# Peptides against a protein of PDB entry 4N7V, part 163

Target 1, 222 residues: chain A of PDB entry 4N7V
Amino acid sequence: TLRSITSPLVAHRLKPIRQKTKKAVVSILDSEEVCVELVKEYASQEYVKEVLQISSDGNTITIYYPNGGRGFPLADRPPSPTDNISRYSFDNLPEKYWRKYQYASRFVQLVRSKSPKITYFTRYAKCILMENSPGADFEVWFYDGVKIHKTEDFIQVIEKTGKSYTLKSESEVNSLKEEIKMYMDHANEGHRICLALESIISEEERKTRSAPFFPIIIGRKP

## One batch from the design tools (peptide; made by RFdiffusion4, then SolubleMPNN)

Design b2_p25_7_s4 (from b2_p25_7, 12 letters changed)
Fold by OpenDDE base, seed 5:
Structure b2_p25_7_s4 (fold): chain B 222 residues (1-222), chain A 25 residues (1-25)
Amino acid sequence: as target 1 above (222 residues)
Amino acid sequence: EEEEKKKEEEEKEKEKEELEEKLEL
């Protein structure tokens, strides 16, 4: 099933963006929907031959073939749906579209991993919890030039000297020099605080049913 | 702050390009 290889994409709170490749254009719309436009070149002109429009929650996929599958000239936005629109749920998406959905999902996940959800200024660093899930990316930019980037899979450290390394196990983290452990401890505390705040804010957001509270900025640069 | 934001944006764009290349779509 598609669900066995990916989860529904989540594009909520993402800013609109349009990125062109040789074969596709991926867009996050103002509606927070995600569009994949499949591009074909003909006679030195690019045409959109197929569009996948995915709902902001990833659960609904609308597929259409502009101009009866002949294609529509590539523009600054996806072409409007024409006749012969197909609509699928995530679980009913035909296998022939799974790769294209995965493309959209990976793009959205990457955008989420670089989209601030919580920015928290400490005495020593700018901390940023990102929108991706599960295991949101967490970045710490120390004012002295040290950077720590935590993901679900690794921790990247950039020292003041510009020396960089990646930690992939707890043993590697435990083997850190004491000077680096101090930065890691601060990063971990900032991370804990951001996660706690995320939980509290999300619960209040759920109760209020108002405009989204995220992204949020906490504290100020000293 | 502006230089850090610029670097974050440049890194974000580079990672998108790398993803786009890997996906072959």
Scores: peptide ipSAE 0.023, ipTM 0.573, DockQ to the pose 0.048
Fold by OpenDDE base, seed 3:
Structure b2_p25_7_s4 (fold): chain B 222 residues (1-222), chain A 25 residues (1-25)
Amino acid sequence: as target 1 above (222 residues)
Amino acid sequence: EEEEKKKEEEEKEKEKEELEEKLEL
């Protein structure tokens, strides 16, 4: 099933973006919907032959073929859906579209990993918890030039000298120099605080049923 | 800041090209 290889994409709170590749253009719209435009070149002009429009919650996929499959000239935005629209739920999406959905999902996940959900200013650093899940990316920008980037898979450290390295195990983290451990300890504390605040704020958001509370900024730059 | 943003955009573009190749789109 599609569900065995990917979850429904989540584009809520993402800013509009449009990115062109050789074969496709992927967009997040102002509506927070995601569009995949399949591009074909003919006579030195690019044409959109197929569009997948995915709802912001990833559960509804609308597929259409511009100009009855003849294609529409590539523009600055997806062509509007006209005739011959097919609508699918995530669980009923035909297998022939699964790769295109996975492409959209991975694109959205990448955008989420670069989209601030919580920005927290400490005495020593700007901490940023990102929108991706599970295991949201966490960046710490120390005011003295040290950077730490935590993901689910690794920790990247950039020292004041510009020396960069990646840690992939707890043993490697434990082997760090004492000076770097101080930065890591501060990063871990900031991360814990951001996760705690995310939980509390999300619960209040659920209770209130108001406009989204995220993205949020806590504290100020010193 | 602009050069770092440009490098991050280039890295995102490479990751998408690799994603297109891996997905045979």
Scores: peptide ipSAE 0.023, ipTM 0.567, DockQ to the pose 0.034
Fold by OpenDDE base, seed 4:
Structure b2_p25_7_s4 (fold): chain B 222 residues (1-222), chain A 25 residues (1-25)
Amino acid sequence: as target 1 above (222 residues)
Amino acid sequence: EEEEKKKEEEEKEKEKEELEEKLEL
């Protein structure tokens, strides 16, 4: 099933973006819908032959073939659906579209991993918890030039010298020099605080049923 | 700031191209 390969994409709170590649254009719209435009070149012109428009919650997929399947010239935005429209739920999406959905999903996941949900300024660093889940990316930009990037899979460290390395195990983290450990300790504390704030704010958001509270900024750069 | 933003955009672009190639769209 598609569900065994990926979960429904979640594009909520993402800013509009349009990314052109060789074979496709992927967009997050102002509506937070996600569009995959399948591009073909003909006579030195790019044409959109197929569009997958995915709802912000990933559960509804609208597929259409612009200009009766003849294609529509590639533009600055997805072509409007006119004819040959099919609508599917996530669980009823035909297998032939699964790769295209996965492309959209991975793109959205990547955008989420680079989209600030919580920005927290400490005395020493700008901390950023990202929108991706589970295991949101966490970046720490120290004002002295050190950077720490935490993901679910690894921790990347960039030292003041520009030396970079990736840590993939707790043993590697424990083997860090004391000077780097101080940065890691601060990053971990900032991460803990961001996760705590996320929980508290999400609970208040749920209770109030207001407009989204995220993204938020806590504190200011010193 | 602009150079860092440009590098981050270029890195994002590269990751997207790699994603497209891996998905064989």
Scores: peptide ipSAE 0.022, ipTM 0.570, DockQ to the pose 0.039
Fold by OpenDDE base, seed 2:
Structure b2_p25_7_s4 (fold): chain B 222 residues (1-222), chain A 25 residues (1-25)
Amino acid sequence: as target 1 above (222 residues)
Amino acid sequence: EEEEKKKEEEEKEKEKEELEEKLEL
């Protein structure tokens, strides 16, 4: 099933974006819907041959073929749906569209990994918890130029000298120089605080059923 | 700041191109 390969994409709280590649254009719309435009070149002109429009919660996929499948010239936005529209739920999406859905999903996850959910200013750093899940990216920008980027898979450190390295195990973290450990300790504390705040804020958001509380900014740069 | 944003956009673009190649669209 598609569900065994990927979860429904989640585009909530994402800003509109349009990314052109060689074969596709992916957009997050103002509606937080995600569009995949399949592009084909013909006579030095790019045409949109197929569009997948995915709901913000990823559960509804609308597929259409612009200009009766002849294609529509590539523009600054997805072409309007045609009369020949197919609508699917996530669980009923035909297998032939799964790769295209996965493309949209991975794009959305990438955008989420770069979308601030919580920004927390400490005395020493700007901490940012991102929107991606599970294991949201966490970035720490120290005011002195040190950067730490934590993902589910690794920790990247950029020192004041511009020297960068990646840590993939706890043993590598433990082998760090004492100076770098101080930055790591501060980053870890900032991360803990952001996760705690995320939990508290999300629970209040759930109770109130109001407009989204995220993204949020806590504190200010000193 | 503008150069850092430009580098971050270029990095995002490369990640998206690499994603397109891996998905064989």
Scores: peptide ipSAE 0.024, ipTM 0.567, DockQ to the pose 0.039

Design b2_p25_8_s1 (from b2_p25_8, 9 letters changed)
Fold by OpenDDE base, seed 4:
Structure b2_p25_8_s1 (fold): chain B 222 residues (1-222), chain A 25 residues (1-25)
Amino acid sequence: as target 1 above (222 residues)
Amino acid sequence: DKEWEEFLEELEKKLEEELEKEIKK
């Protein structure tokens, strides 16, 4: 099943973006829908032959073929749906479209990992919890130039000198020099606070059923 | 898909640069 390969993508709160490859263009729209445009070159002109438009919650996929499959000239935005529109739920998406959905999903996930959800200013750093889930990326930009980037899979450290290294186990973290551990401790504290705030704010969002509270900025740069 | 991986790497770089610009403001 598609679900065994990926979960429905989530594009909520993401800013519009459009990126092109040789074969496709992937976009997040103002509506927070995601579009995969399949591109074909003919006579030195690029045409959109197929479009997958995915809802912001990833659960609905609308597929259409511009100009009855003849294609529409590539523009700065996806072509409007025309004839021959098919609508699928995530679980009913034909297998032939699974790879294209995966493209959209991976694109969105990457964007989410670089999209601030919570920005928290401390005395020493700007802490940023990103939108991706589960295990959101967390970046700490210390004012003195040190950077710590935490992901679900690793921790990257960039020291003042520009020296960079990646930690993939707790043992490696425990083997850090004391001066680096101080930065790590601060990063971990900021991370904990951001996660706690995320939980509290999300609960309030649920209760109020109002517009999204995120992204949010807490504190001010000293 | 090698082409897609290269695309994602390029996108990641772009997004990181944009993030850095935002952080430096």
Scores: peptide ipSAE 0.331, ipTM 0.866, DockQ to the pose 0.762
Fold by OpenDDE base, seed 1:
Structure b2_p25_8_s1 (fold): chain B 222 residues (1-222), chain A 25 residues (1-25)
Amino acid sequence: as target 1 above (222 residues)
Amino acid sequence: DKEWEEFLEELEKKLEEELEKEIKK
């Protein structure tokens, strides 16, 4: 099943973006829907032959073939749905479209990992919790030039000198120089605070049933 | 798919640049 290889993509709160490759264009729209445009070239002109339009929650996929399958000239946005529109749920998506959905999913996940959900200014750093889940990326940009990037899989450290290294185990973290441990301690504290705030704010968002509270900015740069 | 991996790498670079611009503000 598609679910066994990927979860429904989540594009909520993501800013519009459009990225092109030779074979496809992937976009996040103002509506937070995700579009995969399949591109073919004819007579030195690029045409969109197929479009997958995926809902912001990833659960609905609308597929259409512009201009009756003849294709529509590639433009700065996806062509509007016209004829021969098919609508599928995530679990009913034909296997022939799974790879294209995976493209969209990976695209969205990458965008989410670079989209601030919470920005928190401390005395020493700008801390940013990203939108990706589970295990959101967390970046700490110290004002003195040190950077720490935490992901579910690793911790990357960039020192003042520009020296960069990746930590993938607790033992490696414990083997850090004392001066770097200070930065790590601060990063961890900032991370804890951001996670706590995320929980609190999400709960309030649930209770009020209001528009999304995120992204948020807490504090100001000193 | 190597083409797709290259695509994602390019996207990542773009996103990093945008993020860095935001962080420096």
Scores: peptide ipSAE 0.332, ipTM 0.868, DockQ to the pose 0.766
Fold by OpenDDE base, seed 3:
Structure b2_p25_8_s1 (fold): chain B 222 residues (1-222), chain A 25 residues (1-25)
Amino acid sequence: as target 1 above (222 residues)
Amino acid sequence: DKEWEEFLEELEKKLEEELEKEIKK
């Protein structure tokens, strides 16, 4: 099943973006829908031959073939759907489209990992909790130039000199120099606070059933 | 946006090869 290889993508609260690769263009629209345009080159011109338009919650996929399958010249936005449209739910999507959906999902996850959900200013750093899940990315930008990037899989440290290294185990974290441990301790505290705030705010958001509270900014740069 | 520029560079690097492989299969 499609569900065995990916979950429905979630594009809520993401800003519009359009990125071109050699064979496809992926977009997040103002409506927070996701479009995958399949591109083919003919006579030095690029044409959109197929479009997958995915709802913001990932559960509905609309597929159409521009210009009766002949293709439509690639433009700055996806071509509008016409009369020849197929609509599928996530669980009813034909297998032939699964790889394209998976690509869209990965694209969205990467975008989410770079989309601030909570920005928290401390005395020493700008802390940012991202939108991706599970295990949201967390970045700490210290005002003196040190950067710490935490993901579900690793911790990356960039020192003042620009020296960069990745930590993938607790033992490596424990072996850090004392001066770096101080930054790590601060980062961990900021992370804990952001996670706590996310939980509290999400609960209030659920109760109010109003416009989204995120993204939020807490504090200001000193 | 400097953050997006850095993201796009990384995105292209990471996803282009994967996309080409998947589309060709």
Scores: peptide ipSAE 0.175, ipTM 0.674, DockQ to the pose 0.059
Fold by OpenDDE base, seed 2:
Structure b2_p25_8_s1 (fold): chain B 222 residues (1-222), chain A 25 residues (1-25)
Amino acid sequence: as target 1 above (222 residues)
Amino acid sequence: DKEWEEFLEELEKKLEEELEKEIKK
């Protein structure tokens, strides 16, 4: 099943973006829908031959073939659906479209990993919890130039000197220099706070059923 | 797919640059 390969993409709260490759254009629209335009070149002109329009929650996929399948000239936005529109749920998406959906999902996930959900200013750093899930990226930008980037897979440290290294195990973290441990401790505390706030705010958001509370900024730069 | 991997790398770079600009405000 498609679900065994990827989860439905989630584009909520993401800013619009449009990125072009040789073979495709992927967009997040103002509506927070995601569009994959399959591009072919003919006579030095690029044409959109197929469009996958995916809902913001990833659960609905609308597929259409512009201009009766002949293609529509590539523009600054996806062509409007007109003819031969097919609509699928995530679980009913034909296998032939799974790869394209997967790439859309990866695109969105990457954007999410660079989209602030919570920005928290401490005395020493700007802490940022990102939108990606599970295991949201967490970045700490210390005012003195040190940077710590935590992901589900690793912790990257950039020291004042510009020296950069990656930690992938607890043992490596424990082997850090004492001076770096201080930064790590602060980063971890900031991370804890952001996660706690995320939980509390999300619960209130659920109860209120109003406009999204995120992204949110807590505190200010000293 | 090599093309998509390269695309994602380029996108990541772009997003990082944008993020850094926002952080430095």
Scores: peptide ipSAE 0.336, ipTM 0.870, DockQ to the pose 0.768

Design b2_p25_8_s2 (from b2_p25_8, 12 letters changed)
Fold by OpenDDE base, seed 5:
Structure b2_p25_8_s2 (fold): chain B 222 residues (1-222), chain A 25 residues (1-25)
Amino acid sequence: as target 1 above (222 residues)
Amino acid sequence: DEEWEEFLKRLDEELTKELEEEVAK
């Protein structure tokens, strides 16, 4: 099943973006829907041959073939659906579209990993909790130039000198020099605080059912 | 962002074969 490969994408709160690659254009629309335009080149002109439009919650996929499958000239936005529109739920999406959905999903996840959900300024650093889940990316930009980037899979450290390395296990983290551990401790504290705030704010957001509270900025740069 | 572009490139490459097979010129 598709669900065994990926979960429904989540594009809520993401800003509109349009990224062109060689064979596709992927977009997050103002509506927070995600569009994948499959592009072919003919006579030095690019044409959109197929469009997957995915709802912001990832559960509905609308597929259409512009101009009766002949393609529509690539423009600054997806072509409007006209005829021969197919609509699928996530669980009923034909297998032939799974890779394209996964493409969209991975793109959205990438965007989310670079989209601030909580920005928290400490005395020493700018901390950013990103939108991706589970295990949201967490970046700490120390004002002295040190950077720590935490993901679910690794921790990247960039020292003042520009020296960069990646830690993939607790053993490696524990083997850090003492001076680096201080930065790590601060990063971890900032991370803890952001996670706690995320939880509290999300709960209030659920209760209030008003406009989204995120993204949020806490504190100010000294 | 080099990492971003590399990621997009890989994703695009994954679809290349499929796109060529599905869509005729």
Scores: peptide ipSAE 0.200, ipTM 0.805, DockQ to the pose 0.050
Fold by OpenDDE base, seed 3:
Structure b2_p25_8_s2 (fold): chain B 222 residues (1-222), chain A 25 residues (1-25)
Amino acid sequence: as target 1 above (222 residues)
Amino acid sequence: DEEWEEFLKRLDEELTKELEEEVAK
């Protein structure tokens, strides 16, 4: 099943974006829907032959073929749906569309991993908890030039010199130079605080049932 | 928006590394 290889994409709170690749154009719309435009080249012109429009919660997929399948010239936005539209739920999506859905899902996940959910300014750094889940990315931009990027899989460190390296185990973290450990300690504290705030704010958001509280900014740059 | 431009730059780098390679296969 599709569910065994990916979960429904989640595009809530994401800003509109349009990214062209060789075979497709992927967009997040103002409506927070996600569109995959399949592009074919003919006579040095690019045409949109197929469009997958996915709801913001990933559960509804609308598929249409512009201009009766002849294609529509590639433009700055997806072509409007035509009269011949197919609509599927996530669990009923035909297998022939699974790769295209996965492409959209990965794109959205990348966007989420780069989209701030909580920005927290400390005395020494700008800390950012991202929108992706589970295990949201966490970035720390120290004002002196050091950067730490934490993901579910690794920690990347960029030193003042520009030297970068990746840590994949606790043993490697414990083997860091003392000067780098100080940055890591600060990053970990900022991460803890952001996670705590996320939990508290999410609970209040649930109780109020109003407009989203995120993204938020805590503090100011010194 | 400067923050958005930085976002797009980082996204483009990740897309090149991960998505383009997958689509090209």
Scores: peptide ipSAE 0.027, ipTM 0.618, DockQ to the pose 0.049; fails the geometry check
Fold by OpenDDE base, seed 1:
Structure b2_p25_8_s2 (fold): chain B 222 residues (1-222), chain A 25 residues (1-25)
Amino acid sequence: as target 1 above (222 residues)
Amino acid sequence: DEEWEEFLKRLDEELTKELEEEVAK
């Protein structure tokens, strides 16, 4: 099943973006829908032959073939759906579209990992909790030039000198120089605070049932 | 940035193969 290889993508709160490759264009629209355009070249012109338009919650996939399958000239946005539109739920998506959906999902997840959910300014750093899940990325940009990037899989440290290294275990973290541990401690504290705030804000958002509270900025740069 | 480039590369390669297979039918 499709569910065995990926979960429904979640594009809520993501900013519009359009990324082109030779054979495809993937976009997040103003509506927070995700589009995959399949591109073919003919007579030195690029045409969109197929479009997958995925709802922001990933549960509905609309597929259409522009201009009766002849293709529509590639533009700065996906072509509008016309005739011969197919609509599928996530669980009913034909297997032939699974790869395309999977890439859309991966694209969205990557965008989420780079999309601020909470920005928190401390005395020493700009901390950013990202939108991806589970295990949201967390970045700390110290004003003195040190950077720490935490993911579910690793911690990357960039020192003032530009020296960069990756930590993949707690043992490696514990082996850090004391000066770097200070930065790590601060980063961890900022991370804890962001996670706590995320929980609190999300709960209030649920109760209020109004416009999204995220993204949010806490504090200001000194 | 590197993650983006790698992703786009893989996307292009895989979709290229898929499109070629569809045309070959």
Scores: peptide ipSAE 0.185, ipTM 0.786, DockQ to the pose 0.031
Fold by OpenDDE base, seed 4:
Structure b2_p25_8_s2 (fold): chain B 222 residues (1-222), chain A 25 residues (1-25)
Amino acid sequence: as target 1 above (222 residues)
Amino acid sequence: DEEWEEFLKRLDEELTKELEEEVAK
């Protein structure tokens, strides 16, 4: 099943974006829907031959073939569906579209990992908790030039000198120089605070049923 | 963002393979 290889994508709170590659254009719309446009070139003109439009919660996929399958000239936005429209639920999506859905999903995951959910300014750094889940990316930009990027899989450190390295185990983290450990400690504290705030704010958001509270910015650069 | 561009490149390559397979049918 599709569910066995990916979860429904989640595009909530993501800003609109349009990214073109050679064979496809992927977009997050103002509606937070996600569109994958499959592009073919004919006579030096690019045409959209197929469009997958995925709901913001990833559960509904609308597939259409512009201009009766003849294709529609590539523009600065997805072509509107006109005819030959199919609508599927996530669990009923035909297998032939799974790779395209995965493409959209991975793109959204990437965007989420770079989309601030909580920005927290400390005395020493700008801390950013991203939208991806589980295990949201966490970036710390120290004002002196040090950068720490935490993901679920690794921690990347960029030192003042520009030296960059990746840590993939706790042992490697523990082997860091004391100077770097100070940065790591600060990063971890900022991370803890952001996670705590995320939890509290999310709970309040649920209770109030108000408009989304995120993204939020806490503090300001000194 | 180099990582971003490389990621998109990889995604495009994977999609291209799929499309080529479809055409080859």
Scores: peptide ipSAE 0.079, ipTM 0.729, DockQ to the pose 0.049

